Peptides against a protein of PDB entry 4N78. Designs and how they scored, part 276

Target 1, 186 residues: chain A of PDB entry 4N78
Amino acid sequence: HFQVICRLLGYQGIAVVMEELLKVVKSLLQGTILQYVKTLMEVMPKICRLPRHEYGSPGILEFFHHQLKDIVEYAELKTVCFQNLREVGNAILFCLLIEQSLSLEEVCDLLHAAPFQNILPRVHVKEGERLDAKMKRLESKYAPLHLVPLIERLGTPQQIAIAREGDLLTKERLCCGLSMFEVILT
Target 2, 155 residues: chain B of PDB entry 4N78
Amino acid sequence: MAELQMLLEEEIPGGRRALFDSYTNLERVADYCENNYIQSADKQRALEETKAYTTQSLASVAYLINTLANNVLQMLDIQASQLRRMESSINHISQTVDIHKEKVARREIGILTTNKNTSRTHKIIAPANLERPVRYIRKPIDYTILDDIGHGVKW

## One batch from the design tools (peptide; made by RFdiffusion4, then SolubleMPNN)

Design b2_p27_1_s3 (from b2_p27_1, 12 letters changed)
Fold by OpenDDE base, seed 4:
Structure b2_p27_1_s3 (fold): chain B 186 residues (1-186), chain C 155 residues (1-155), chain A 27 residues (1-27)
Amino acid sequence: as target 1 above (186 residues)
Amino acid sequence: as target 2 above (155 residues)
Amino acid sequence: SPFLEVANRPDDELEKVEAESLAELAA
């Protein structure tokens, strides 16, 4: 599903969707969640010392449960705050999945374009074959498919310019060095 | 342009008219030959004359059809050439526009991206120093991600 | 990023194409 969405929206559509999601997330974080956090900070016990390790894990849990009892009983936390946090989480996950799907699509595009761009696939050398010989054979096999050199030889100057630019656009993808998710987490 | 116009406006319509006129004339010639044969005392001569007229008429019609056909073919060739030129121009424009749109789209998505930090160092370095433009290290694209594509893995 | 560098390259061809198309329409 995410792959289809990526294909349908393209770079521009994905950008628009992500921008809107970021706005929503920002609004939620700066609005309701912030207010709840502030309220929670006000009701938080001023001194929450780590209980002695001697109480064991159950005792520590009970201790924190007791200290946070008032917070846990805060009814609005369970309803509005958690819902907003869920929305934020869903938005983040959505962005992550979109980025992953886009990356996969870009990788596929790069793979498909590789034979036309003088990019040779990683050759698995079977036992007994010389790597160099196999690479040379592959180079020879794909040499006629090199689009830019072909157009440079046969095409008009305009076609050459378009081919070069297209080649460059094809090679340079987001997945090569850019991350959107890191921006979302910031 | 001038040649195509001449073909469309003068040569082809003229050829069609000539062909139509030839049809009418053939009917007149046929009537003449029939009457001449009936009225002539020398039937053999009349038959030879009819044969001559028929041959001439058929040759004329064949010539007219051939001329018209050649003109139509020439017209079609010119039009085909024009269409090819137009197609080439449209394709060029379309490609240019697509490239432009792609660049615009990339700019838009680009504002939502940051460079992947390849630094192995676990140290959360405090952002104090203006991150020098991290040299874009093209990480080899791991194509192994595609190994599962086509093997029935539902994504 | 090379991605952004490519995106920021001027579209000289678009301007040329627009100029050419306008010239063809005027002719």
Scores: peptide ipSAE 0.228, ipTM 0.746, DockQ to the pose 0.512
Fold by OpenDDE base, seed 5:
Structure b2_p27_1_s3 (fold): chain B 186 residues (1-186), chain C 155 residues (1-155), chain A 27 residues (1-27)
Amino acid sequence: as target 1 above (186 residues)
Amino acid sequence: as target 2 above (155 residues)
Amino acid sequence: SPFLEVANRPDDELEKVEAESLAELAA
């Protein structure tokens, strides 16, 4: 599903969706969540000393439960905060999945373009075959598919310019060196 | 343009008219030949004359049809050439616009991106100088992971 | 990033096309 979304939206559409999601996340964080956090901080016991070790693990747990009882009850009463946090989490996950899907799509595009851009795949040499001979054979096989040189030979100056620019755009993809998710986490 | 106009307005209509007139003339010739054969005492001579008229008439019609056909073909060739030129122009514009749109889209998504931090083992000392363009080292993307997904080139 | 550098390159062809289109309209 995410792959289909990436294909349909393209770079521009993905950018718009990501921007809107960031706005939503920001709104949730700065609005309701912040208010809840502030309220919780006010209700937090100012002095929570570690109980004596003599009470054992059960006694210590009961102590902390008692100290945090009001906070837990308050948090349970306000289900809205947890819902908002879930929404934020879902938004983050959505962004991550979009980026991953986009990266896969870009890699596929690069792979499909490679034969036309004089990019030869890594040849697995079977035992007994000379790597050089195989590479030469592959080069010869794919040489007629090199788009830019072909257009440079047969095309108009305008077509050549467009082909060069298109080739450059095809080679330079986001997945090569850029991350969107890192920006979201910042 | 002038040639196309001449073909459309003068040559082709003229050829069609000539062909129609020829049809009418052929009917007259046929009637003449029939009557001549019936009335002539020398049937052999009448037959030879009919043969001559028939041959001439058929040759004339064939010529008219050929001329008209050639004019129509020429017209179509000119129109096809014009359409090809228009298509080329439209394609050029379309490609230019698409490239522009792609650049715009890339700018838009680019503002949402940062450089991937290559986990170099060394202490990421926050480089004090923000300004140094991080040399984009193209790590060869291992494309082998996607070999199973694409129906295309079995390497 | 090379990606951004490419994106920021001037679109000379678009400018030419626009100029040509304007010239044809003025003509």
Scores: peptide ipSAE 0.239, ipTM 0.751, DockQ to the pose 0.390
Fold by OpenDDE base, seed 2:
Structure b2_p27_1_s3 (fold): chain B 186 residues (1-186), chain C 155 residues (1-155), chain A 27 residues (1-27)
Amino acid sequence: as target 1 above (186 residues)
Amino acid sequence: as target 2 above (155 residues)
Amino acid sequence: SPFLEVANRPDDELEKVEAESLAELAA
């Protein structure tokens, strides 16, 4: 599903969706969640000492439940704040999944373009074969497919310029050096 | 453009008119030959004259048809060449626009990106001194020492 | 980033080509 979304939206569409999601997340964080956090900080017990270990795990849990009873019983926290946090979480996950899907699509595009761009696949050298001989064979096999040199020989100056620019755009993809998700986390 | 216009406006219409006129003339010649043959005392001479006129007329028509056909073919070739040039220009513009749109889209998404911090995995310098695994000699814990302390109340 | 560098390259050559192509179409 995310792959289809990435294909349909393209770079521009993905950018728009991501920007809107970031705005929504920012709005939720700076608005409702911040207000609840401030309120919670005000009602939080100032001194929460670790109970004596003698009470065991159940006693410690009961102690913390008692200290946080007013917070736990705050109905608006459960209904509104947690829902907003869930929405934020979903938005983050959505962004992550979109980026992953986009990266996969770009990698596939790079792989498909490689034979046309004088990018040789990593040759697994079997035992006993000379790496150099295999590379030369591959170079010879794919040499006729190199698009830019072909157009440079046969094309008009305008076609050559477009081909070079297209080749560069094909080679330079977002997944090679950039991350959107890191921006979302900051 | 001037050549195409000349073909469309002058040469092809002119050729069509010439062919039509030739057809009309052929009909007149045929009537003349028929009448001449009927009225002539020398039927053999009249037949030879008819053959000569027929051959000449057919050759003339064939020439006119061939000329007209060649002009039409030339017209079509010029038009095809113009269409190919137009197609090439449109394709070039389309590709230019697509590249521009791609660059714009990349700029837009690029604002939402940061450089992947390739955390240079600091070569964890394995400390050279492999501390020799101290062979934990599991000394069997002789629990018999505890036998003396536990005076279990015999029930 | 090479991605951004490519995106920021001026389309001057392409614009010239577009202008030339438009001129050819208008002619």
Scores: peptide ipSAE 0.242, ipTM 0.750, DockQ to the pose 0.730; fails the geometry check
Fold by OpenDDE base, seed 1:
Structure b2_p27_1_s3 (fold): chain B 186 residues (1-186), chain C 155 residues (1-155), chain A 27 residues (1-27)
Amino acid sequence: as target 1 above (186 residues)
Amino acid sequence: as target 2 above (155 residues)
Amino acid sequence: SPFLEVANRPDDELEKVEAESLAELAA
């Protein structure tokens, strides 16, 4: 599903969706969640000591549950604040998944373009085969597919300009060095 | 362009008119040959004259048809070439627009990106002073302060 | 980033070509 969304939206559509999600997340964090956090900090026990390790994990958990029981039982916190946090979480997950899907699409595009851009695949040399001979064979095989040199030889100046620009745009992709998810986490 | 215009406006219409006139002339020649044969005392001479006129007329019509056909074919070739050039121009414009849109889109998404950072291992620092366990006396929390937050449900 | 650098390259030559192509079509 995310792959289809990425294909449909493209860079521009993804950017728009991400921007809107960031606005929503920011609004939630700076609005309702912040207010609840401030209020909770005011009512939070000032002294929350770690119980003795001798009580074991169940005893420690019960201790913290007891200390936070009144806060946890607050209905508005459960309904409004936790729902908002869930929405934030969903937005983050959506952003992560969309970026991953976009990266996969870009990698596929790069792989498909490679034969046309004088990018040779990593050659696995079988036992007894010379690496140089195999590379030369591959170069010879893919040489006629080099698009930019072909157009430079046979194309009009306009076609050459478009081909060069298209080649550059094809080579330089977001996944090569940029991350959207890191921006979302900031 | 001038050649196409000349073909469309002058040569092809002119050729069509010439062919029509030739048809009319052929009818006159046929009538002449028929009458000449009937009236002539020398039937052999009249026949030879008819053969000559027939050959000449057929040759002229064939020439006119061939010329007209070639002009029409030339016209179609020029038009086909013009369409191909137009298609090429449209494709070029389309590609230019697509490249531009791609650049714009890249700028837009680029604002939402940062360079991939290597994962910094954050050291979790444990608090140095273990605070003494204070007996937590559970006091009822007044949640009325939260009534104005969110949907404003008053308890 | 090379990605952004490419995105920021001017389209001046392409725009000129587009204008010329449009002129040719109008012609």
Scores: peptide ipSAE 0.248, ipTM 0.755, DockQ to the pose 0.729

Design b2_p27_1_s4 (from b2_p27_1, 14 letters changed)
Fold by OpenDDE base, seed 1:
Structure b2_p27_1_s4 (fold): chain B 186 residues (1-186), chain C 155 residues (1-155), chain A 27 residues (1-27)
Amino acid sequence: as target 1 above (186 residues)
Amino acid sequence: as target 2 above (155 residues)
Amino acid sequence: SPFLEVATRPTDELDEVIAEARRELEA
């Protein structure tokens, strides 16, 4: 599903969606969540000492339940906070999945473009074959597919300019060194 | 343009008119030959004259048809060339627009990106340290991510 | 980023391309 979304939206569509999600997340964090966090901090016990081990596990649990009773009751009464946190979490996950899917799409594009850009695939050398001979064969096989040199020889100046620019755009992708998810986490 | 215009406005219409006139003239020649044959005491001479006129008329019509056909073909070739040029121009515009759109899109998404930190340490960078734009070092594309796609790994 | 650098490079002005195409069609 995310792959389809990435294909349909492209860079621009993904950017728009991500920007809107960031706005929503920011609004939730700075508004409702912040208010709840402040309120929770006010009701938080100032001193939570570890109970004596003599009370056993049930006694310790009861102790913590008692100390956190107001927080639990507050949280139960105000389920909106948890819903907002879930929304933030979902937004983050969505961004992560989109970025991953986009990266996959970009890698596929790079792979498809490679034969046309004088990028040779990694050759698995079988035992006994000379790597050099295989590489030379591959070079000869793909040499006619080098698009930019071909256009430079046969094309108009305008076509050459477009081809060079297109080649550069094809080579430079987000997955080569950029991350959106890291920005979201900051 | 001038050549195409001349073909469309002068040569082809002129050729069509000439062909039509030739048809009318052929009828006149036929009538003349028929009357000449009937009225002539020397039927053999009249026949030879008719043969000569017929041959000349047929040659003339053939010439007119050939000339007209060549002009039409030339017109079509010029039009085809114009269409090819138009197609080339449209393609050039389309490609330029696509490149422009791509650049715009890249700028938009680029605002939402940062350089991948090569350092394993999830530095929770406190907002205060304006991370100096780390020089974008193009990392080799890891194509191994695609190795699992063929083996039914559900991503 | 090379990605952004490419994006900031000027493209041929569409208006010039369109104008040239029009000239070619009118010629």
Scores: peptide ipSAE 0.208, ipTM 0.747, DockQ to the pose 0.648
Fold by OpenDDE base, seed 4:
Structure b2_p27_1_s4 (fold): chain B 186 residues (1-186), chain C 155 residues (1-155), chain A 27 residues (1-27)
Amino acid sequence: as target 1 above (186 residues)
Amino acid sequence: as target 2 above (155 residues)
Amino acid sequence: SPFLEVATRPTDELDEVIAEARRELEA
């Protein structure tokens, strides 16, 4: 599903969606969540020491439940704050999944373009085969597919310019060195 | 362009008019031949004259049709050439616009991106305020992600 | 980044290409 969304939106559409999500997340964090966090900090017990291990896991859980009882019973925290946190979480996950899907699409594009851009696949040398001979064979096999040299030979100056620019755009992708997710987390 | 205009405005319409006039003339020639045959004392001579006029008229019509057909073919060739040129120009514009749109889109998404941190060390070093020029490190694209595509293994 | 550098290159020829195409269509 995310792959289809990436294909449909393209770079521009993804950018618009992510910008809007960032605005929503910012609004939630600076508004409702911040207010609840401030309130919780005021009500939070100042000293909550870890009970002795002798009470066992159930006793420790009951201890913390008792210490936080007033906070857990706060109705607005459960209904509004947790919902907003869920929305923020969903937005983050959405951005992550979009970036992953976009990266996969870009990798596929690079793989498909490779034979036309004088990028040879990794050669597995079987026992008894010379690496040099195999590389020469591959070069000879893919030489007719080199698009830019082909257009430079047969095309008009305008076509050559477009081909060169298209080749450059195809080679330079986000997945090569850029991340959107790190920006979202900041 | 001048040749195409001449074909469209003068030669082809003129050829069509000539064919229409030829039809009228053929009717007159037929009437003449019929009357000449009836009135002539020498029927064989009249028949030979009719044959000659018929042959001449057919040759004339054939010539007019051939001339008109050639002019139409020439017109179509010129128009086809013009259409090919227009198609080439439109394709060039379309490609240029697509490249431009791609560049604009890249600028828009680019503001939402940062360099991938390649550092193996998990130490979240607090960004020292120094705007270090973010060296674009081309990570070798791991194509292994696609190795599982096609083998039916849904991971 | 090379990605952004490519994006910042001017498409100066677009207006000229459009103008030329219009002239060809009107001719």
Scores: peptide ipSAE 0.157, ipTM 0.730, DockQ to the pose 0.619
Fold by OpenDDE base, seed 2:
Structure b2_p27_1_s4 (fold): chain B 186 residues (1-186), chain C 155 residues (1-155), chain A 27 residues (1-27)
Amino acid sequence: as target 1 above (186 residues)
Amino acid sequence: as target 2 above (155 residues)
Amino acid sequence: SPFLEVATRPTDELDEVIAEARRELEA
């Protein structure tokens, strides 16, 4: 599903969606969630001493439950705050999944373009074959597919310019050095 | 443009008219040859004249057809060349627009991106001082010391 | 070729030939 979304939206569409999601997340964090956190901090017991180990794990849990009873029973926390946190979480996950899907698409594009751009795949050398000979063979095999040199030889100046620019755009992808998710986390 | 115009307005219409006129002339020549053959006392001469006129007429028609055909072909070639030039121009514009759109889209998404911190694998320099594993000598916890405090039932 | 030589003659020559033939018939 995310792959289809990435294909349909393209870079521009993805950017728009992510920007809107960031706005929503920011609004939720700075608004409702912040207010609840402030309120919770005010109600939080000032001194919560660790209960004696003698109470065991259940006793310790009951102790903390008692100390936090008012917080846990706060109805708005369960309904509104947790829902908002869920929305934030979903938005973050959505952005992550979009980025992953986009990266996969870009990698596929790079792989498909590689033969046309004089990018040779790393050849697994079988035992006994000289790496150099295999590389030369591959170079010879793909030499006719090198698009930019072909157009430079046969094309008009305008076509050459477009081909070079297209080649550059094909090589430059987000997955090569950029992360959107890091921006979302900051 | 001037050549195409001459072909369309002058040469091709002129060739068509010439061909039509030639057809009319052929009919006249045929009538003349028929009458000449009937009226001539020397039928052999009349036949030779008919052959000559027929050959000339056929040659002229062939020439006119060939000229007209060549002019039409030339016209079509010029038009085809014009279409190819237009196609090339349209393609160039289209590609330029697509590249521009792509660049704009990339700028927009680029605002939402940061450089991937290549995690320099900081070689965790293992602190040279391998803290000698303090041999936890499990001193047997002599629990007998607790025997005096606890109400433990001497089994 | 004689055929090409005849073919290169403009159609105006055909009209002249017809006119001459008519004059010969009237003569």
Scores: peptide ipSAE 0.000, ipTM 0.671, DockQ to the pose 0.007
Fold by OpenDDE base, seed 5:
Order: sequence, then C-alpha cells, then structure tokens
Structure b2_p27_1_s4 (fold): chain B 186 residues (1-186), chain C 155 residues (1-155), chain A 27 residues (1-27)
Amino acid sequence: as target 1 above (186 residues)
Amino acid sequence: as target 2 above (155 residues)
Amino acid sequence: SPFLEVATRPTDELDEVIAEARRELEA
C-alpha cells in the first residue's frame, strides 16, 4: 500500500503530506501534549525517593503506584493525551514507511536505469572465469545501451542537454544520501 | 512554407484545372476524329490520324496526371515534415516542463531531508570547522534491499 | 546534497523554449 502511495504521490505529493504531518505533530506536541506534561509535572510528587529495598519488588511497585495513583487515575490523560501520542506515533510511523517505500522505489529505478548509464552490475565470478574478461564482456554487451553517449553522438544539442539533465536527475535520488526520517525525529 | 503554399494554391489547383481542360479537349478530339473518319474518303489516313491524336492525347493526359500526382506527393511530404517538426518541438517542450516539475518537486521534498548520518563507529573528531559543506558522499546504494522483492513479503 | 544541487539549477531555458515553440507554431 505504501509503495502504491509513493508511486502515486511522487516527490511533490510526499512532500506535501509530510509537511502537513509535521504541522500536525508540531501542533500536538506544542499544544495538548505540552499542556498535559506541564500539568503532570505540577501534580507529580515533589519528593519521590526510591523506597527502601526492604519492601521488595511488590512493595516498591505498590509504593510507586500509590505515589502516581492520581496521575494514573487521571482520566483525561488516558483519553486525550495518550490518543494524541498515538497519533504522533502513527504519523512518525507513516513517515518512516513512506520513506522506506520511496527508497525502495528509487532503488528500483536506479537498477532499471543502470544498464543505460554505464553502471555495470557486480559480477559474480564463477570459479575459473577471469573477472576482467567478464567485465569486458559486460561492457561490450551494454555499451550500445549507454543513452547519454548515444544521444551525444546522434542527437541535437537540445536533446543532448535534456539527456544529460535527465541522466543527472535519474542518478541523484534521495536514497543516495538524504533522509527525511531524521528530520522528523528532530 | 512558400513552397507548400504554391503547391496548395497554385500548382495542384492548376493541375486539376489542366486535367479537366484536357478531358474536354479529349472529347473534342474524339469527336473530331470520329467525324473525320466518317467524312473522309481515305479511311486509312483518317485512322492513322486518329491514332496519332489519340496517342498524343493520352501522352498529354498521362503527363498531366503524373505531374499532378507528384505535386500532391510533394505536398504531403512537406506537410508530414512539418508535422514531425511540430511533434519534435512539442516533445521538447514537454520534456523541459517535466524536468522543471521534477526539479520543483525535488526542491520541495528536499526541504524535508537531511544528510544521512554515516554511523562511522570511530568518532573521527571532525575538526570543528562547521562550515564545510557536508560533501555528499555518494554511498553505493545497497541493492540487496531488492532481494526480497518478489518473495511475497506483504508490506 | 547533489540531489538538492540538481534541483536548484535554474530552468531559465523553459521560458525561452516556450516562446520559441509558440513562434514556431504561429509561423
């Protein structure tokens, strides 16, 4: 599903969606969540010391439960704050999945373009074959497919310019060095 | 363009008119030959004359048809060439627009991106000169990600 | 990023191409 979405939206569509999601996330974080966090900080016990080890794990848990009872029982925290946090989480996950899907699509595009761009696949050398000989064979096999040199030889100046620009655009993809998800996390 | 215009406005219509006139002339010649044959005491001479006129007339018509046909073909070739040029121009514009749109889209999405942190395990203490444009290190794209494509991984 | 650098390259030729194409279509 995400792959289809990425294909449908393209770079522009993905950018728009992500920008809107970031706005929503920012709004949630700076608004409701911040308010709840501030409120929780106000009601949080000022002195929460580690209970004595002598109480054992159940006693310690009970102690913390008692200290946080008012917070845990705060109905609005569960209904509103946690929902907002869930929405934020979903938005982050959505962005991650979109980026992953986009990266996969870009990689596929790069793979498909490779034969036309003088990018040779990594040759698995079987036992007994010379790597150099295989590489030369591959080069000779794919040489006629090199689009830019072909157009440079046969095309008009305008076609050459377009071909070069297209080649550059094809080679330079987000997945090669850019991350959207890192921006979202900051 | 001037050649096409001449073909369309002058040569082809002129050729058609000439052909039509030739048709009318052929009818007159036929009538003449028929009458001449009937009235002539020397039927053999009249027949030979008719044969000569017929041959000449047919040759003339054939020439007119051929000329007209060639002009029409030339017209079509010029038009086809014009259409090809137009198609080429449109294609060029379309490609330029697409590239432009792609660049715009890339700018938009680019605002939302940052350079991938290469987790180099070793903190190479990069000298503090913050200002060096993070050289985009083209990391070879790991195409192994595609190895799972087609093996039914439900995304 | 090379990706961004490519994106920032001016497409100044677009207007000229469009103008030229219009002239060719009108001729």
Scores: peptide ipSAE 0.152, ipTM 0.731, DockQ to the pose 0.635

